# Designs tried in a protein design run: peptides against a protein of PDB entry 4IGA. Part 10

Target 1, 116 residues: chain A of PDB entry 4IGA
Amino acid sequence: KRVLIVDDAAFMRMMLKDIITKAGYEVAGEATNGREAVEKYKELKPDIVTMDITMPEMNGIDAIKEIMKIDPNAKIIVCSAMGQQAMVIEAIKAGAKDFIVKPFQPSRVVEALNKV

## One batch from the design tools (peptide; made by RFdiffusion4, then SolubleMPNN)

Design b1_p9_7_s4 (from b1_p9_7, 3 letters changed)
Fold by OpenDDE base, seed 3:
Structure b1_p9_7_s4 (fold): chain B 116 residues (1-116), chain A 9 residues (1-9)
Amino acid sequence: as target 1 above (116 residues)
Amino acid sequence: MEKYYDKSF
C-alpha cells in the first residue's frame, strides 16, 4: 500500500517515512500543509494518509474534510501532538480512521497502518 | 493539565 505523509515538520516526515518504509509500505509522496495534502491526494491517489493537525495554510482537520469530499473511502490516520478529547472527536467527525498522539512509538504507527 | 487520547477507531 502507498502512503501520503502530511506534516509541516521535515523531521517528522522523515521519521514517518522511515517507519512506513521499514514496515513494508511505499511512500506515495509528502505534503507540508493541508492544502498540499488535498492536492497530493488528488494527484497521487494514495491508499493511506498520515495527517498532522497543526499546519499553516490549512490544518489537518480541514484537510481531512476536503479529502473525504473527494473520496469518502479515504483512509486517514491522524498523527498529532494535539491529542485532547475535543480534537479526537473532531477528527472522528471529519472522517479519520485512527488518532496517534505524539510522541509515539514506531509500533503504534505500524499498527495503525495495518488496521485501516 | 489536559488528558491526551491515543485512540484506534
Scores: peptide ipSAE 0.245, ipTM 0.833, DockQ to the pose 0.240
Fold by OpenDDE base, seed 1:
Structure b1_p9_7_s4 (fold): chain B 116 residues (1-116), chain A 9 residues (1-9)
Amino acid sequence: as target 1 above (116 residues)
Amino acid sequence: MEKYYDKSF
């Protein structure tokens, strides 16, 4: 399966890329904000998206909503430092399949990838 | 495992 990695932080994208690749998945591409995420989703048609929340231009919640309009079957895993219950609920309401709180362990990401 | 921590704010 191919994964689109969305995060404004280069370090986080690097970490996720490492985890995703080592777990046997392919990285379809990267996006640095929600607007890019939507564009890349259309372009790359990834199987899974890892989505940050706090990003410039367009936040992750809005990006989830837009991607779900494009593909109601999109498989989006949120990965964010914004781990408050309200934010988790908001992300799930928007269409996310899972929510991983930063900082995270690699096994948590792999588990999410395998389950969506 | 130590390297997998949040460096982004």
Scores: peptide ipSAE 0.045, ipTM 0.712, DockQ to the pose 0.059
Fold by OpenDDE base, seed 4:
Structure b1_p9_7_s4 (fold): chain B 116 residues (1-116), chain A 9 residues (1-9)
Amino acid sequence: as target 1 above (116 residues)
Amino acid sequence: MEKYYDKSF
């Protein structure tokens, strides 16, 4: 399966790329904000998306909503430091399949990839 | 919130 990695932090994208590839998944591409995420989803048609929330241009919640309009079957895993109850609820409502709070262990990301 | 907290749906 192919994964689109969305995070404004280059370090986090690098970390996720390492985890994803070591777990046997392919990285479809990367996006640095929600607008790019929507564009890349259309272009690449990935199987899974890892989605940050706090990003410039367009935040992760809005990106989830836009991607779900493109593909109602999109499999989106949120990876965010914003683990407050309200944000988790918003992610669920938007269509996310999982919510991983930063900082996280690599095994948690692998678990999410395998389950969505 | 616990370290490494997550929510699965």
Scores: peptide ipSAE 0.036, ipTM 0.674, DockQ to the pose 0.327
Fold by OpenDDE base, seed 2:
Structure b1_p9_7_s4 (fold): chain B 116 residues (1-116), chain A 9 residues (1-9)
Amino acid sequence: as target 1 above (116 residues)
Amino acid sequence: MEKYYDKSF
């Protein structure tokens, strides 16, 4: 499966890329904000998306909503430091399939990838 | 303090 990695932090994208590839997945591409995420989703048609929340231009929640308009079957895993209950609920409502709180263990990401 | 949730759903 191919994964689109969305995070404004280059370090985080690098971490996720390492985890994703070592787990046997392919990185379809990367996005640094919600707008780019939507654009890249249209372009790449990834199987899975890892989505940060706090990003410039367009936040992750809005990006999820837009992606779900494009593909109601999108498999989006949130990966965010914003692990408050309200944010988790908002992500679920938007269409996310999982919510990983930063900082995370690599095994948690792999588990999420395997479940969606 | 704020409680953080790691949800799998």
Scores: peptide ipSAE 0.072, ipTM 0.719, DockQ to the pose 0.241

Design b1_p9_8_s1 (from b1_p9_8, 7 letters changed)
Fold by OpenDDE base, seed 1:
Structure b1_p9_8_s1 (fold): chain B 116 residues (1-116), chain A 9 residues (1-9)
Amino acid sequence: as target 1 above (116 residues)
Amino acid sequence: GIDSFVRRA
């Protein structure tokens, strides 16, 4: 399966890329903000998306909503330090399948990838 | 971004 990694932090994208690759998944591409995420989703048609929330240009919640318009069956895993109840609920409401709170253990990401 | 390190406000 191919994964689109969305995060404005280069170090986080690198970390996720390492985890995703080691878990046997393919990295379809990367995006640094919500607008890029939507564009890349259209272009790459990834199987899974890891989505940051707080990003410039377009935040992760809005990106989720836009991607869901493109593909109602999109498999989006949120990955954010903003793991408060309200944010989790909002992300799930937008269409996310899972919510991983930063900082995370690699196994948590792998579990999410395998589950969605 | 901020949500890579800090939760809440």
Scores: peptide ipSAE 0.168, ipTM 0.795, DockQ to the pose 0.065
Fold by OpenDDE base, seed 4:
Structure b1_p9_8_s1 (fold): chain B 116 residues (1-116), chain A 9 residues (1-9)
Amino acid sequence: as target 1 above (116 residues)
Amino acid sequence: GIDSFVRRA
């Protein structure tokens, strides 16, 4: 399966890329903000998206909503330090399948990838 | 963004 990695932090994208590839998944591409994420989703049609929340241009919640308009069956895993109950609920309501709180262990990401 | 550096509760 192919994964689109969305995060404005280069180091985080690198970390996720390492985890994803070592777990046997393919990285479809990367996006650095929500607007890019929506564009890349249309272009690449990835199987899974890892989505940061706090990003310039367009935040992760809005990106989730836009991607869900494109593909109601999109498999989006949020990955953010914004792990408050309210934010988790908001992400799930927007369409996310899982919410990983930063900092995370690689196994948590792999579990999420395998379950969505 | 900052959510890559600081865990928020």
Scores: peptide ipSAE 0.160, ipTM 0.799, DockQ to the pose 0.067
Fold by OpenDDE base, seed 5:
Structure b1_p9_8_s1 (fold): chain B 116 residues (1-116), chain A 9 residues (1-9)
Amino acid sequence: as target 1 above (116 residues)
Amino acid sequence: GIDSFVRRA
């Protein structure tokens, strides 16, 4: 399966890429903000998206909503330090399948990838 | 962004 990694932090994208590839998944591409995420989703049609929340240009919640308009069956896993209840609920309402709170262990990401 | 590091109130 192919994964689109969305995060404005280069180090986080690198970390996720390492986890994803070691778990046997392919990295379809990367995006550094929500607008890029929507564009890359249209272009790449990935199987799974890892989605940051706090990003410039377009935040992760809005990106989820736009991707869900494109593909109601999109499999989006949120990865964010903003793990308060209200934010989790908002992400799930937008269409996310899972919410991983930063900092996280690699196994948590792998489990999410395997289950969406 | 900040949500790669710490949660903010």
Scores: peptide ipSAE 0.174, ipTM 0.801, DockQ to the pose 0.062
Fold by OpenDDE base, seed 2:
Structure b1_p9_8_s1 (fold): chain B 116 residues (1-116), chain A 9 residues (1-9)
Amino acid sequence: as target 1 above (116 residues)
Amino acid sequence: GIDSFVRRA
């Protein structure tokens, strides 16, 4: 399966890329903000998306909503340090399948990828 | 962004 990695932090994208590839998945591409995430989703048609929340241009919640309009069956895993209950609920309502709180263990990401 | 470093509980 191919994964689109969305995060405005270069180090986080690098970390996720390492975890994803070592787990046997392909990295379809990367996006640095929500607007780019939506564009890349349409272009790359990834199987899974890892989505950051706090980003410039467009935040992760809005990006999830836009992607869900494009593909109601999109498999989106949120990955953010903003793990308060309200944010988790908001992400799930928007269409996310899982929510990983930063900092995370690599195994948590792998489990999420395998389950969605 | 900051949500890679700081938890916003």
Scores: peptide ipSAE 0.168, ipTM 0.801, DockQ to the pose 0.065

Design b1_p9_8_s2 (from b1_p9_8, 8 letters changed)
Fold by OpenDDE base, seed 5:
Structure b1_p9_8_s2 (fold): chain B 116 residues (1-116), chain A 9 residues (1-9)
Amino acid sequence: as target 1 above (116 residues)
Amino acid sequence: GISSFVRTA
């Protein structure tokens, strides 16, 4: 399966890429903000998306909503430091399948990838 | 940003 990695932090994208690759998944591409994520989703048609929330241009919640308009069957895993109850509910309402709070263990990411 | 390493308030 191919994964689109969305995060404004280069270090986090690198970390996720390492985890995803070692778990046997392919990295479809990367996006650094929500607007780029939407465009990359259209272009790459990834199987899974890892989605940060706090990003410039367009935040992750809005990006989830836009991707769900494109593909109601999109498999989006949120990966964010914004782990408050309200944010989790908002992400799930928007269409996310899972929510991983930063900082995280690599095994948590792999578990999420395998389940969606 | 630091949100990659720490939980934001």
Scores: peptide ipSAE 0.040, ipTM 0.695, DockQ to the pose 0.060
Fold by OpenDDE base, seed 2:
Structure b1_p9_8_s2 (fold): chain B 116 residues (1-116), chain A 9 residues (1-9)
Amino acid sequence: as target 1 above (116 residues)
Amino acid sequence: GISSFVRTA
């Protein structure tokens, strides 16, 4: 399966890429903000998306909503330090399948990838 | 942003 990695932090994208590839998944591409995420989703048609929340241009919640308009069956895993209950609920309401709170263990990401 | 907070170890 192919994964689109969305995060404004280069370090986080690098970390996720390492975890994803070591787990046997393919990285479809990367996006650095929500607008780019929507564009890349259309272009790359990934199987799974890892989605940050706090990003410039467009935040992750809005990106989830836009991707769900494009593909109601999109498999989106949120990965964010914004792990407050209200934010988790908002992300799930928007269409996310899982929510991983930063900081995380690599096994948590792998578990999410395997279950979506 | 703050949502990029990471455990590096």
Scores: peptide ipSAE 0.048, ipTM 0.723, DockQ to the pose 0.069
Fold by OpenDDE base, seed 3:
Structure b1_p9_8_s2 (fold): chain B 116 residues (1-116), chain A 9 residues (1-9)
Amino acid sequence: as target 1 above (116 residues)
Amino acid sequence: GISSFVRTA
């Protein structure tokens, strides 16, 4: 399966890329903000998306909503430091399948990838 | 290096 990694932080994208590839998944591409994420989703048609929330241009919640308009069956895993109950609920309501709070262990990411 | 203990927005 191919994963689109969305995060404005280069080090986080690199970290997720390492985890994802070691788990046997392919990295379809990367995006640094929500607007880029939506465009990359259209272009790459990834199987799974890892989505940060706090990003410039367009935040992750809005990106989830836009991607769900494109593909109602999109599999989106949120990865964010914003782990407040309200944010988790909002992300799930928008269409996310899982929510991983930063900092996280690699096993948590792998578990999410395997379950969506 | 890369650390899972580092969080970001």
Scores: peptide ipSAE 0.043, ipTM 0.708, DockQ to the pose 0.051
Fold by OpenDDE base, seed 4:
Structure b1_p9_8_s2 (fold): chain B 116 residues (1-116), chain A 9 residues (1-9)
Amino acid sequence: as target 1 above (116 residues)
Amino acid sequence: GISSFVRTA
């Protein structure tokens, strides 16, 4: 499966790329904000998306909603430090399949990838 | 952004 990594932090994208690759998945591409995420989703049609929430241009919640318009079967895993109940609920309502709170263990990401 | 906080290796 191919994964699109969305996060405004280069360090986080690098970390996720390492985890995803070591777990046997392919990295389809990267996006640094929600607008790029939507554009890259259209271009790459990845199997899975890892989605940050707090980003410039367009936040992760709005990006989830836009991607779901493009592909209602999109498999989106949120990965964010904004793990408060309200945000988790909003992400799930928007269409996210899972929500990983930062900081996380690599096994948590792999578990999410395998389950969606 | 704020959500970029992560664990260190």
Scores: peptide ipSAE 0.048, ipTM 0.724, DockQ to the pose 0.068

Design b1_p9_8_s3 (from b1_p9_8, 6 letters changed)
Fold by OpenDDE base, seed 5:
Structure b1_p9_8_s3 (fold): chain B 116 residues (1-116), chain A 9 residues (1-9)
Amino acid sequence: as target 1 above (116 residues)
Amino acid sequence: GIDSYVRRA
């Protein structure tokens, strides 16, 4: 399966790329904000998306909503330190399949990838 | 962004 990694932090994208590839998945591409995420989703049609929330240009919640308009069957895993109950609920309501709170263990990411 | 480092209320 191919994964689109969305996060404005280069170090986080690097970390996720390492975890994803070691788990046997392919990185379809990367995006640094929500607008890029939507564009890359259209272009690459990835199987899975890892989605940050707090980003410039377009936040992760709005990106989820836009991606769901493109593909109602999109598999989106949120990865964010903003793990408050209200934010988790908002992300799930928008269409996310899972919510991983930062900081996270690699096994948590792999588990999410395998389950969506 | 900030949500890569800390959780804020």
Scores: peptide ipSAE 0.143, ipTM 0.782, DockQ to the pose 0.063
Fold by OpenDDE base, seed 4:
Structure b1_p9_8_s3 (fold): chain B 116 residues (1-116), chain A 9 residues (1-9)
Amino acid sequence: as target 1 above (116 residues)
Amino acid sequence: GIDSYVRRA
């Protein structure tokens, strides 16, 4: 399966790329903000999206909502340090399938990828 | 965003 990685932090994208690749998944592409995420989703039609929340231009929650308009069956895994209950609920309501709190173990990401 | 920096800590 192909994964679109969305995070404004280059180091985080690199980390996720390593985890995703080692787990046997393919990286479809990367996005550095929510607007790019929506554009890349339409272009690449990835199987899975890892979505940061706090980003410039467009935050992850809004990006989830826009992607869900494009593809109601989108498989989005949030990955954010903002693991407060309210934010988790908001992400799930927007359409996310899982919420990974930073910092995370690689196994947590792999589990999410396998279960989504 | 800033939420990613928590990984560095």
Scores: peptide ipSAE 0.141, ipTM 0.804, DockQ to the pose 0.064; fails the geometry check
Fold by OpenDDE base, seed 1:
Structure b1_p9_8_s3 (fold): chain B 116 residues (1-116), chain A 9 residues (1-9)
Amino acid sequence: as target 1 above (116 residues)
Amino acid sequence: GIDSYVRRA
C-alpha cells in the first residue's frame, strides 16, 4: 500500500517515512500543509494518508473533510500532539479512521497502517 | 506545527 505523509515538520515527515518504509509500505509522496495534502491526494491517489492537524494554509481537519469529498473511502490516520478528546472526536467526525497521539512509538504507527 | 514540536519537548 502507498502512503501520503502530511506534516508541516520536515523531521516528522522523515520519521514517518522511515517507519512506513521499514514496515513494508511505499511512500506515495509528502505534503507540508492541508492544501498540498488535498492536491497530492488527487494526484497520487494514495491508499493511506497520515495527517497532521496543526499546519499553515489549511489544518488537518479541513484537509480530512476535503479529501473525504474527493474519496469517501479514504483511509486517513491522524498523527498529532493535539490528542484532547474534543480533537479526536472532531477528527473522527471528519472521517479519520484512527488518531495517533504524538509522541508515538513506531509500533503504534505500524498498528494503524495495518488496521485501516 | 505546534503539535509536531510537542513530541520534541
Scores: peptide ipSAE 0.126, ipTM 0.793, DockQ to the pose 0.065
Fold by OpenDDE base, seed 3:
Structure b1_p9_8_s3 (fold): chain B 116 residues (1-116), chain A 9 residues (1-9)
Amino acid sequence: as target 1 above (116 residues)
Amino acid sequence: GIDSYVRRA
């Protein structure tokens, strides 16, 4: 399966890329903000999206909503340090399938990828 | 963003 990695931090994208590829998944591409995420989703039609929340231009919640308009069957995994219950609920309401709280263990990411 | 800097320490 192909994964679109969305995070404004290059370090985090590198970290996720390492985890994703070692787990046997393919990286479809990367996005650095929510607007770019929506554009890349249209272009690449990835199987899975890892979605940061706090980003410039467009945040992750809004990006989820826009992607769900494009593809109601999108498989989106949120990855954020903002793991408050309210944020988790908001992400799920927007259409996310899972929510990974930073800092995370690689196994948690792999588990999420395998479940969606 | 700020939520990604958690692991930079």
Scores: peptide ipSAE 0.136, ipTM 0.802, DockQ to the pose 0.061; fails the geometry check

Design b1_p9_8_s4 (from b1_p9_8, 8 letters changed)
Fold by OpenDDE base, seed 1:
Parts: sequence; structure tokens; C-alpha cells
Structure b1_p9_8_s4 (fold): chain B 116 residues (1-116), chain A 9 residues (1-9)
Amino acid sequence: as target 1 above (116 residues)
Amino acid sequence: GINSFVRTA
């Protein structure tokens, strides 16, 4: 399966790329903000998306909503430091399948990838 | 994101 990694932090994208590839998944591409995420989803049609929330240009919640318009069956895993109850609820309402709070263990990401 | 935690270890 192919994964689109969305996060404005280069370090975080690097971390996720390492976890994803070591787990046997393919990285379809990367996006650094919500606008790019939507564009890349259209372009690459990945199987799974890892989505940050707090990003410039377009935040992750809005990106989830836009991606769900493109593909109602999109598999989006949120990875965010903003693990407050309200944010989790908002992400799930938008269409996210899982919510991983930063900082995370690699096994948590792999588990999410395997379950969506 | 701007408020994202970045692991250092």
C-alpha cells in the first residue's frame, strides 16, 4: 500500500517515512500543508494518508474534508500534537479513521497503518 | 505543525 505523508515539519515527515518504509509500505509522496495534501491526493491517489493538523496555508481538518470530497473512502490517519478531545472529535467528524497523538511510538503508527 | 512536538530522542 502507498502512503501520502502530510506534515509541515521536515523532521516529522522523515520520521514517518522511516516508519512507513520499514513497515513494508511505500511512500507515495509528501505534502507540507493542507493545500498540497489535497493536490497530492488528487495526483497520487494514495491508499493511506498520514495527516498533521496545524499547518500553514490549509490546516489538516480542512484538508481531511477536502480529501473526503474527492474520495469518500479515503483512509486518513491523523498524527498530531493536538490530542485534545475536541480536536479528536473534530478530526473523526471530518472523516479521519484514526488519531495518533505526538509524540508517538513507531509501533502505534504501524498498528494504525495495518488497521485502516 | 507550528505547535507540533518534535522528538529529540
Scores: peptide ipSAE 0.034, ipTM 0.668, DockQ to the pose 0.062
Fold by OpenDDE base, seed 3:
Structure b1_p9_8_s4 (fold): chain B 116 residues (1-116), chain A 9 residues (1-9)
Amino acid sequence: as target 1 above (116 residues)
Amino acid sequence: GINSFVRTA
């Protein structure tokens, strides 16, 4: 399966790329904000998206909503430091399938990838 | 891998 990695932090994208690749998944591409995420989703048609929330230009919640308009069957895993209950509920209501709170263990990401 | 345990804001 191919994964689109969305995070404004280069180091986080690199870490997620390493985890995703070592877990046997392919990295479809990367996006650095929500607007880019939507465009990359259209372009790449990934199987899974890892989605940061706090990003410039367009946040992850809005990106989830836009991607769900494009593909109601999109498989989006949120990965965010904003792990408050309200944010988790908002992300799930927007269409996210899972929510990983930063900091996270690599195994948590792999588990999410395998389950969505 | 250690950076996977770092929070981002």
Scores: peptide ipSAE 0.038, ipTM 0.681, DockQ to the pose 0.057
Fold by OpenDDE base, seed 4:
Structure b1_p9_8_s4 (fold): chain B 116 residues (1-116), chain A 9 residues (1-9)
Amino acid sequence: as target 1 above (116 residues)
Amino acid sequence: GINSFVRTA
């Protein structure tokens, strides 16, 4: 499966790329904000998306909603420091399949990837 | 916005 990594932090994208690759998945591409995420989703048509929430231009919640309009079957895993109950609920309502709170263990990401 | 948490090894 191919994964689109969305996060405004270069370090986090690098970390996720390492985890995803070591777990046997392919990195389809990267996006640094929600607008880029939507564009890259259309372009790359990845199997899975890892989605940050707090980003410039467009936040992760709005990106989830836009991607779900493009592909109602999109498999989106949120990965965010914004782990408040309200945010988790909003992400799930928007269509996310899982929510990983930062900081996380690599096994948590692999678990999420394998479940979707 | 709030910067993402950076995990250290």
Scores: peptide ipSAE 0.036, ipTM 0.672, DockQ to the pose 0.060
Fold by OpenDDE base, seed 5:
Structure b1_p9_8_s4 (fold): chain B 116 residues (1-116), chain A 9 residues (1-9)
Amino acid sequence: as target 1 above (116 residues)
Amino acid sequence: GINSFVRTA
């Protein structure tokens, strides 16, 4: 399966790429904000998306909503430091399949990838 | 940024 990694932090994208590839998944591409994420999803049609929330241009919640308009069956895993209950609920309502709070253990990401 | 690496309140 191919994964689109969305995060405004280069180091976080690098970390996720390492976890994803070591788990046997392919990285479809990367996006640094929500607008880019939507465009990359449309272009690459990845199997899974890892989505940050706090990003410039367009935040992750809005990106989830836009991606769900493109593909109601999109598999989006949120990875965010903003793990408050209200944010989790909002992300799930928007269409996210899972919510991983930063900082995270690599195994948590792998489990999420395997479940979606 | 910091919000990418640590939990924020």
Scores: peptide ipSAE 0.035, ipTM 0.664, DockQ to the pose 0.063

## One batch from the design tools (peptide; made by RFdiffusion4, then SolubleMPNN)

Design b1_p10_1_s1 (from b1_p10_1, 5 letters changed)
Fold by OpenDDE base, seed 4:
Structure b1_p10_1_s1 (fold): chain B 116 residues (1-116), chain A 10 residues (1-10)
Amino acid sequence: as target 1 above (116 residues)
Amino acid sequence: ELTSAELAAL
């Protein structure tokens, strides 16, 4: 399966890329904000998206909503430091399949990838 | 390989 990685932090994208590839998944591409995420989703049609929330231009919640308009079957895993209950509920309501709170263990990401 | 610091990054 192919994964689109969305995070404004280069370090986080690099770390997720390592985890994803070591778990046997392919990285379809990367996006640094929600607007790029929507564009890349249209272009790449990935199987899975890892989505940060706090990003410039467009936040992750809005990106989830836009991607769900494009593909109601999109498999989006949120990965964010914003792990407050209200944010988790909002992300799930928007269409996310899972929510991983930063900081995280690699196994948590792999579990999410395997379950969506 | 990921360092311990990278494993639980914020």
Scores: peptide ipSAE 0.026, ipTM 0.636, DockQ to the pose 0.177
Fold by OpenDDE base, seed 2:
Structure b1_p10_1_s1 (fold): chain B 116 residues (1-116), chain A 10 residues (1-10)
Amino acid sequence: as target 1 above (116 residues)
Amino acid sequence: ELTSAELAAL
């Protein structure tokens, strides 16, 4: 399966890419903000999206909503430092399948990828 | 290559 990685932090994208590829998944591409995420989703049609929340231009919640308009069956895993209950609920309401709080264990990401 | 500690980082 192919994964689109969305995070404004280059280090985090690198980290996720390492985890994703070592787990046997392919990286479809990367996006650095919510607007790019929507554009890349249209372009690449990935099987799974890892989505940061706090990003410039467009935040992750809005990006989830826009992607769900494009593909109601999108498989989106949130990966964010903002692990407050209210944010988790908001992400799930927007359409996310899972929510991973930073900092995370690599196994947590792999489990999420395998479950969606 | 990333260490396990780096992989868990924010």
Scores: peptide ipSAE 0.026, ipTM 0.631, DockQ to the pose 0.167
Fold by OpenDDE base, seed 1:
Structure b1_p10_1_s1 (fold): chain B 116 residues (1-116), chain A 10 residues (1-10)
Amino acid sequence: as target 1 above (116 residues)
Amino acid sequence: ELTSAELAAL
């Protein structure tokens, strides 16, 4: 399966790329904000998306909503430091399949990838 | 190769 990695932090994208690749998945591409995420989703048609929330230009919640308009079957895993109850509820309401709180263990990401 | 600490980073 092919994964689109969305995070404004280069370090986090690198980290996720390593985890995703070592788990046997292919990295379809990367996006640094929500607007780029929507554009890349249309272009690459990935199987899975890892989505940060706090990003410039367009946040992850809005990106989830836009991607769900494009593909109601999109598989989106949120990866965010913003693990508050209200944020988790909002992400799930928007269409996310899972929510991983930063900092996280690599096994938690692999578990989410395998589950969606 | 990323360390355990790096992999758990925010």
Scores: peptide ipSAE 0.026, ipTM 0.633, DockQ to the pose 0.172
Fold by OpenDDE base, seed 5:
Structure b1_p10_1_s1 (fold): chain B 116 residues (1-116), chain A 10 residues (1-10)
Amino acid sequence: as target 1 above (116 residues)
Amino acid sequence: ELTSAELAAL
């Protein structure tokens, strides 16, 4: 399966890329903000998206909503330091399948990838 | 490759 990685932090994208590839998945591409995420989703049609929340231009919640308009069956895993209950609920309501709080263990990401 | 400490970082 192919994964689109969305995070404004280059280091985080690098970490996720390492985890994803070592788990046997392919990285379809990367996006650095929510607007790029929507554009890349249209272009690449990935199987799974990892989505940060706090990003410039367009935040992760809005990106989830826009992607769900494009593909109601999109599989989106949130990966964010903002693990407040209200934010988790908002992400799930927007259409996310899982929410991973930073900092995280690699196994938590792999489990999410395998279950969506 | 990345260390476990780096992978678990915030």
Scores: peptide ipSAE 0.026, ipTM 0.640, DockQ to the pose 0.170

